Peptides against a protein of PDB entry 6TME. Designs and how they scored, part 168

Target 1, 324 residues: chain A of PDB entry 6TME
Amino acid sequence: NRLKRAYIALQAWKKAFYSDPFNTAANWVGPDVCSYKGVFCAPALDDPSVLVVAGIDLNHADIAGYLPPELGLLTDVALFHVNSNRFCGVIPKSLSKLTLMYEFDVSNNRFVGPFPTVALSWPSLKFLDIRYNDFEGKLPPEIFDKDLDAIFLNNNRFESTIPETIGKSTASVVTFAHNKFSGCIPKTIGQMKNLNEIVFIGNNLSGCLPNEIGSLNNVTVFDASSNGFVGSLPSTLSGLANVEQMDFSYNKFTGFVTDNICKLPKLSNFTFSYNFFNGEAQSCVPGSSQEKQFDDTSNCLQNRPNQKSAKECLPVVSRPVDCS
Target 2, 324 residues: chain A of PDB entry 6TME as posed
Amino acid sequence: NRLKRAYIALQAWKKAFYSDPFNTAANWVGPDVCSYKGVFCAPALDDPSVLVVAGIDLNHADIFGYLPPELGLLTDVALFHVNSNRFCGVIPKSLSKLTLMYEFDVSNNRFVGPFPTVALSWPSLKFLDIRYNDFEGKLPPEIFDKDLDAIFLNNNRFESTIPETIGKSTASVVTFAHNKFSGCIPKTIGQMKNLNEIVFIGNNLSGCLPNEIGSLNNVTVFDASSNGFVGSLPSTLSGLANVEQMDFSYNKFTGFVTDNICKLPKLSNFTFSYNFFNGEAQSCVPGSSQEKQFDDTSNCLQNRPNQKSAKECLPVVSRPVDCS

## One batch from the design tools (peptide; made by RFdiffusion4, then SolubleMPNN)

Design b2_p19_2_s1 (from b2_p19_2, 8 letters changed)
Fold by OpenDDE base, seed 3:
Structure b2_p19_2_s1 (fold): chain B 324 residues (1-324), chain A 19 residues (1-19)
Amino acid sequence: as target 1 above (324 residues)
Amino acid sequence: SIFDKVSSYTGLPPIKPED
């Protein structure tokens, strides 16, 4: 039966533990898997009279080990939360059998290898959190074809470009931060209709910001700091009617920071420090508003404190990148 | 329900580990 299969899977997993500091699996003994710590049972969707393992929650257990292929026997699992452990290796392809997977959180572990493509096989997946691991290689374009609410990819080793398919995403939150992504932000980004928060922090992204960013009228957080972006800020950023947090710091932007950006109605924090901006509107000056916080440090602004030297500014400011 | 108890919250800061 289903619980017997679950027992086999969970016992195999227990054997795959190298360390269990909190003795989380100490009670993982006997056939009554529904009593196991971190194991949650529910009536099966296809037969309410049958009890099945529907969820795993081992968050913050600091368990060292790996995910054995026998986990594929947990075919009724819809929620898999094992963040903040020390699991290593790869995510087993046998998890493709978990066709009810709804939320998958393996964040803050020691997983390695390419993007876990098994996640793409789950038809009902809504939440994917693989952040704070050592996943590497290219991000598969198909990830954005999934009807996900959130996509957390930050703090990994992903490289190459951001797929053009990003515009197909229905996610409200997407994080790319602290990877090795390169190239330009795709123009299709403006098609992300449900986007509230997007973070590009600390990559190797470059080029001009696409004008289509201004179409993200529901975005509240936009952070593109610590990259290699060039050119002027798009004038279309005035369309970000709901943006609250905006960060363009630590790039190579040039030009003038306009009133239309700094007077955005919901803007609370706007950081554009450590660039090569050569002018700013009065509304962008730190201290000009009690409701908004600005940082213009280390630019090429005249009559402002803590700016770059003329020697540093002149070579860049005199040769602005044309983003047209 | 059990599902409600195990569910994740998307409202947390995206680039920080869950508390």
Scores: peptide ipSAE 0.038, ipTM 0.754, DockQ to the pose 0.190
Fold by OpenDDE base, seed 4:
Structure b2_p19_2_s1 (fold): chain B 324 residues (1-324), chain A 19 residues (1-19)
Amino acid sequence: as target 1 above (324 residues)
Amino acid sequence: SIFDKVSSYTGLPPIKPED
């Protein structure tokens, strides 16, 4: 009996709770799991006459505990939302049995360990949110082979390079922010045909920005701030026809910020502060447009306020990195 | 929210997780 298995799983989970401040699981008593708070039942896909646990929503329950292996008995779960809790430990491998998993949100918890590779086993996964945890290590390249709509990885402890397979991703949103990723942005990034938002904030990324970024025609948000990028901004950025928010601040960029970038048709906010740019087009000057906001603070621009000193600028500006 | 600061995703998943 599928509901019996669910009962076993949910009771095991309740036992795995260290703290339930809102008494979310207070009614998790008895075999009627469909009445459990945060548990949602639906007719099974393979047999509509059978009711199964199809979803879990324990968002914002502030529950402390861990995910026991018995959760693998929830084989009909397609939606698993447990964000904003205090769950710790690792994601159980037994969750591989949840073959219908569609949305997996364990964000804002205390999960640790490597990337939960069990997520790779879910053939129908479309939404992966593991942000605001303590996941560490390398990002499996295979994550981008999956037909995901959204990949939230931000605010973890991931390190190493961003996989070249990123170009295979069909995701509209990918966040890398506030990790420890290093190396260059892969040139394959330009192949992300569905990309709308990508955020690299606050990593250890370096090198030149790949020209292929300019191929991201659908991108509306591109944030590469707070990294170690060098060189000039790619001229191909003029191809970002739909970019609205662009942030390159807090890097080591040099060169000239061109009209072609600052006049992007949908651009509303362009921040390139805290770099070593030595020139900007008039269209890039803050206040030059009523429709666009620019920040050119702390660069090496002449005749602009709040710029770096000559002493700071000269060593960098005089030795520009050639990205060619 | 802190979540919104990173992404404003309003995409296709049937249930948008609460931030």
Scores: peptide ipSAE 0.023, ipTM 0.666, DockQ to the pose 0.109
Fold by OpenDDE base, seed 5:
Structure b2_p19_2_s1 (fold): chain B 324 residues (1-324), chain A 19 residues (1-19)
Amino acid sequence: as target 1 above (324 residues)
Amino acid sequence: SIFDKVSSYTGLPPIKPED
């Protein structure tokens, strides 16, 4: 019965294909769904004597089509990997029936609409990858209430603010890059106890960086480049004991880049170019260290090459934003 | 079992280089 439902689902999906350049679904014929290319079966968790469809892997199949509601019949699927296709439309709400969903990867497709809230219904979800799509609207705050290991949201059309619930996230990797997020980074960010990598690249984020970033003692990658951040770098950044890559380039930062930041023990790359910094410690100067790479290009630094003109600097540097 | 499978890599870089 469970495989029969899977058959119905998979045949409906095949019918929803507009193009299958590699003939991936060519063998999707007959009731033996476990033989289908990209379909993986396993003994059911509730009854090991019953074989069920447990996983889908259609990565890099370049399939054009949509996800039909009949996919909700795949109730035993725990792994759904369909990245690098040309699937369009929305993620079906019927997928809420897939209560065993563990890894959901629909990245690099043509999905549209709001955040797929059906993902919030999966109690055991650990991996969510929806990057490189056309999802839009606000990010639901409930996403960070989920016990996810990784949250990939980059290269979409998400807008509005980053939810304050971000501090509740247990994810080690979170990507916001290349969206339309606005507002400030929530102060609750410092509560992300498992965070290793976070990227905010290429959004419309603004305001001062919260001091609480310095509490991210496990972070190895922090990239806030290409935004509208203002003010000075928080002195608490000296607390980033494990940061290896840090990028604040292409913002509107001002003030002095301190030794405490540039001498971070594991810092390998620190880019703070294309800002309005008016001073830097000697330890921040490019070439000052063999072990660390710095870029101070296009700031308001004295006696450094490739800096902004006084005309460009004066209006900004003379009006520093108070982040206190 | 496939239910115990954890993907280590999705095959895509996290961020595309800036143009």
Scores: peptide ipSAE 0.025, ipTM 0.678, DockQ to the pose 0.119
Fold by OpenDDE base, seed 2:
Structure b2_p19_2_s1 (fold): chain B 324 residues (1-324), chain A 19 residues (1-19)
Amino acid sequence: as target 1 above (324 residues)
Amino acid sequence: SIFDKVSSYTGLPPIKPED
């Protein structure tokens, strides 16, 4: 009996709660699991006459605890939303049995350990949100082989390089922000055919931006701020026909910010402050447009306010990085 | 914020702290 297995799983989970401040699991009593708060039942896909637990929604319950291995008994769950809790420990490998998993949101918890590779075992997964946790180590390359619509990885402790497989991703939104990623952005990034928004904020990324970024013609948000990028902005950025929000601030970029970038047709906000740019086109000057917002603060620009001193600029500007 | 836009376009995730 599937509901019996679900009962075992849910009772094991209730026992794994250290704190339930809103008494979310107060009604988690008895065999009628479909009446449990945050538990949603539906007819089974393989047998419509059988009612199964198809979804969990415990978002914003502030529950402290861990995920016990018995959760693997919830084999019919397709939606698992437990964000904004205080769950700790690791994602149990027993969740590999949840082969119908479609949306997995464990964001804003206290999970630790390596990337939860169990997520890679779910053949139908479309949404993965593990942001605002303490996951660490390398990002498995296989994550981008998954047919995901969204990949939220931000605010974790992931390290090492971004996998070259990123180009295989079909995700429209990918967040890397506030991790410890290092190295260059892979050139394969230009192959992300469905990408609309990508965020690299606050990592240890370095090197030159790949020219292939210009191939991301559907991107509306591109934020690479607060990294260690060097060199000039790729001229191919003129290909970002749909970019609305672009941020390169707090890097080590040099060179000239061109008209072709600042005149992008959909560009609404372009921040390139806190770099070492030594020139900008008139179209890039803050206040030059009523429709676009620019920030050129703290660069090496002449005749602009709030720029770096010559002493700070000279060592960097005189030694431009060749990205060729 | 950029984070707000990223989150809004997915339609699925609830409001999260800003990046």
Scores: peptide ipSAE 0.030, ipTM 0.649, DockQ to the pose 0.090; fails the geometry check

Design b2_p19_2_s2 (from b2_p19_2, 9 letters changed)
Fold by OpenDDE base, seed 3:
Structure b2_p19_2_s2 (fold): chain B 324 residues (1-324), chain A 19 residues (1-19)
Amino acid sequence: as target 1 above (324 residues)
Amino acid sequence: SIVDKVSSYTGLPRIRPED
């Protein structure tokens, strides 16, 4: 039966533990898997009279080990939360059998290898958190074809470009931060109809910001700091009616920071420091508003403190990148 | 915030700070 299969899976997993400092699996003994710490049972969807293992929560258990292929026997699991452990290796392909997977959180572990493509096989997946691992390689474009609510990819070793399929994403939160992504932000970004927060911090992204960013009318957080973006800020950014936190710091932007951006109605914090902006509207000046915070540090602004030297500015400002 | 949204899914805050 289903619980017997779960027993086999969980016992195999226990054997795959190298260290269990909090003795989380100490009670993982016997056939009554529903009593196991971190294991949650619920009535099966196809038969309410049958209990099945529906959820795993081993968050913050600091367990060292790996995920054995026998975990594929947990076919009724919809919630898999094992963040903040020391699990290593790869995500088993046998997890493709977990067709009810809804939330998958393996963040803050020591997983390696390419993107876990098994996640693409889960038709009902809504939440994917693989951040703070050592996943590497290209991001499969198919990830954005899925109807996800949240996609957390930050603090990994992903490289290559951001797929153009990003525009198909229905996610409200997407993080790319602290990877090795390169290239331009796809123009299709403006098609992310449900986007509230997107973070690109600390990658190797470059080129001009696409005008289509201005179409993200529901975005509240837009952070593109610590990249290699060039050119002027798109005038279409005036369309970000709901943006509260905006960060373009530590790039190579040039040009003038306009009133239309700094007077955005919901804007709370706007950081554009450590660029090569050569002008800003009065509304962008730090201290000009009690409701908004600005940081214009280390640009090429005249009559402002803590700016770059002429020697640093002139070579860049005199050769502005044309994004048209 | 991202932190608040994460909590809605996981029920617990992250050990590491959010970006």
Scores: peptide ipSAE 0.022, ipTM 0.653, DockQ to the pose 0.123
Fold by OpenDDE base, seed 4:
Formats: C-alpha cells, structure tokens, sequence
Structure b2_p19_2_s2 (fold): chain B 324 residues (1-324), chain A 19 residues (1-19)
C-alpha cells in the first residue's frame, strides 16, 4: 500500500524534526497522510484509481531536522519542495527510489556533503535547486547530461572546475555564484542552446573568456563578476543579441570595451567596473544612453572619473594577456 | 539579483509535472 508506505516515511520524518516552530507537522497524525499539512496527494500515474503522495511543500517552515532514509518510501513524489528550512545532514541515497522526481528544491537549508548524486538518478528531473547550502566538492559532469531546465547551485562550497559537459545542458538558467569554482569557463558553453541566464558571480574562475560565449543567442543575463578573468572581452560578444544584463565587474580584464558590445540591441545594464580596461567606446560611457546603464568605475580609462591610479594601472595594462 | 531569484517552479500548486 503506497499510502501506508508514505505514512511510514512521513512519520519517520516527523521524528527527525528537531524543531518545528510553526507546528507544520502538528497535524501529521494518523494514516490519512493526504490531510497532512504540506503533503499533496494525486492519482497515481500508473493507476488512477490509487491515491498517492505526489508532492511535498514545506517551504519556509523553518523546520530543523534531517532527511531520514525512510523518505525513500515516498516513491510517487514528483515535487519535493522544502526550501528555507534548517534541515541538515545529507540527502539520503534512498531518494533514488523517487523515480518520478521532477522538481527538487532543498535550497536555503543546512545540507552538507558532496553533490547529492541521487539527483542524477532521477530520469525526469527538470528543476534542481540546491542553492544556499553547504554542499562541497566537485560538481559531477553528469549533471549537465540531464534534461534540466533550471540548475541552482549558488551559495555552496563547490570546488574544482566547471565541467566541460556544461555545453550539453538544456537548462535555461544555471547559477554557479558564490562557490569556489576555479579554472576557465569551458569553451563548450556556447553549445548551451536553451540558456537564458547564467551567473558565475563570486568564484575563483580565471583565464580568458571563451569566444564561444558569443554563441549564446538566447542569453538575457550573463554575470561573470567577482572572479579572476583576464584578457580582453571577446569580440564575439556582439552575438549576444538578447542580453539585457551583463556584468564583468571585479575582474582583471584589460583592453578596450567596444561599440559592438555596448550597442547590443537588448542591453539595458552593462557593468564592467573594477577592471583594468584602458579604453571604451563612446557608446559605453555612462550617461551616453538613456536606455542603457553603464558602469565604468575603477578601470584605467583616461578622462573618466573614479579610475584607478596610473600606479595601479601601468603594471597590468602594460602586460596585457593575450587570449588568442 | 538573479542569484536570489525565486524559482517559478517553487510553491506552485502543481501536483503533477507539466506536459
């Protein structure tokens, strides 16, 4: 009996709660799990005559606890949303039994350990949100082999390089922000055919930006700020026909910011402050457009306010990195 | 910030995956 299994799972979970400040699980009593707060039932996909637990929504419940292995008994769950709690520990491998998992949101918790590889076992996973946790280690390359629409990884402790498999991703949004990723952005990035938003903020990424970024025709948001990128901005960025928000601030970029970038047709905000750019086109000058906002602060630009000193600029500008 | 953007999937009254 599926509901019986669900009962076992949910009761085990309730026992795993250390704190339930809003008494969310107060009504988690008795076999009628479909009446449980945050538990949603629906007819089973394989048998419409059978009612099953299809979804969990405990978002913003501020529950402290952990995820017990018995949660693996919730085999019919397609939606698992438990963000903004204080769940700790690891994501149990027993969740591999949840083969219908479609949306998995454990964001804003206290989860630790490596990337929850159990997520890779879910064949139908479309939405993965594990941001604002303490996940660590390498990002498995296989994550980008999945037909995910959204991948939120930001604000964790992930390390190592971004997998080259990123180009295989069908995700529309990917966040890497505020981790410890290092190395270069893979050239395969240009193959992300469905990408709309990608954020690299606040990592240890370095090297030159790959020219292939310019192939991201559907990108509306590209933020690579607060990294260690060097060299000039790729001229191919002129290909970002739909980019609206672009941020390259707080890097070590050099060279000239060109018209073909600043005149991108959908560009509304372009921040390239806190770099070592030694020139910019007139179209890049803040205030040059009413429709576009630019920030060129703290570069090596001549005749612009709030620039770095010659002393700061000269050592870097005189030794430009060749990205060719 | 896009980093803090709430997912359009989160908290929706959906019980089944969308077609």
Amino acid sequence: as target 1 above (324 residues)
Amino acid sequence: SIVDKVSSYTGLPRIRPED
Scores: peptide ipSAE 0.033, ipTM 0.693, DockQ to the pose 0.065; fails the geometry check
Fold by OpenDDE base, seed 1:
Structure b2_p19_2_s2 (fold): chain B 324 residues (1-324), chain A 19 residues (1-19)
Amino acid sequence: as target 1 above (324 residues)
Amino acid sequence: SIVDKVSSYTGLPRIRPED
């Protein structure tokens, strides 16, 4: 009996709660699991006459506890949303039994350990949100081999380089922000055929931006701020026909910011402040457009306000990095 | 914020530790 298994799982989970401030599990009593708060039932895919637990939604319940292995008994769950709680520990390997997993959201919790590789075992997974946790270590390259629509990794403790397999990703949105990623952005990034939004904010990324970024013609958000990137902006960025939000601030970029970038047709906000740019086209000057917002603060630009001193600029500008 | 910048799939509002 599927509902009986679900009952066992949910009761085990209730027992694993250390704190339930909103008494979310107060009605988690008895065999009628479909009446449990945050538990959603639907007809089974293999037998419409059978009712099964298909979804969990405990978002914003502020529950403290852990995920017990008995959750693996919820074999019919396709939607698992438990964000904004205080769950700790690791994601149970037993969740590999949830072969229908479609959306997995454990964001804004206190999970620790390496990347939850159990997520790689779900053949139908489309949405993965593990942001705002304490996951650490290397990102498995295999994550980008999956047919995901969204991958949220930001605000964790991931380190090492971004896998070259990123180019294989079918995701429309990927966040790397506020981790400890290092190295260069892989050149394969240009092969992300469905990419709309990518965020690298606040890592230890370095090197030159790959020219292949310009192949991301469907990207609307590109944020690489607060890293250690060097060199000039690739001329191929003129290919970002749909970019609306672009941020390169707080890096070590040098060179000239060109018209081809600042005149991008859909560009709404372009921030390149806190770098070492020594020139910009007139179209890049803040206030030059009513439709676009620019920020050129704290660069090495001549005849512009709020720039770095000559003393600070000279040693960097005089030794530009050749990205060719 | 990341939520503001990456809006396509942010879904339900999230509590951010940074706030």
Scores: peptide ipSAE 0.028, ipTM 0.705, DockQ to the pose 0.060
Fold by OpenDDE base, seed 5:
Structure b2_p19_2_s2 (fold): chain B 324 residues (1-324), chain A 19 residues (1-19)
Amino acid sequence: as target 1 above (324 residues)
Amino acid sequence: SIVDKVSSYTGLPRIRPED
């Protein structure tokens, strides 16, 4: 019965294919869905004597089409990986029936519409990858209430501010990069207790960096490049005991880059180029360390190469933003 | 590329949840 439902779903999906360049679904014929390429069966969790469709892996199949509502019949699917295809349209609400969803990867497709709120209905979801699509609108604050491990949102069309609920997130990795997020980074960011990697690259974020970033003692990657951040770097960044990759380039930062930041014990790469910093400690100078790489290009530093002109620097440096 | 150069998390499938 459960496999019959899966058959209906998969046949409906095959009919929704506009193009299958690699003939991935060529063997999607007949009731034996467990033999279908990219379809993986396993014993049902509620009844080990029953075989069910537990996973879909169509990664890199270059399939053009859409996700039909009949996919909601795949109620036993825990792994749904369909990245690097050409699926379009919206994520069907009928997927709310997939209550075992654990990993959902629809990245690198052509999906549109608002954030797929159906993802919020999955109680056991740990991995959400919707990057490299055309999703738009605001993020629902509830996304960070979920016990997710990974949240990939980059390269979409998301707008508005980052929800304050971000501090509730248990995710180890979160990407916001290459969207249209605006406003400040919420101060609650410091409460992300499991955070290892966070990326804000290429948004419209602004304001001062919150001091609470320094509380992220487990973060290894912090990239806030290509935004509109202002003010000085928080002194509390000295608390990033495990940061390895740090990038603040292409912002409007001012002030002095301190020893306490550049001497962070695990720091391997620190890029603060294309800002308006007017001073740096000797430990921040590129070439000062063999173990660490620095880039101070295009700032307002004296006696350093490739800096901005006085004409460019003076208007900004003379009027530093007070973040206190 | 679908692979993010910044993140070390490649999105490899994990083991299904246990009973």
Scores: peptide ipSAE 0.027, ipTM 0.652, DockQ to the pose 0.096

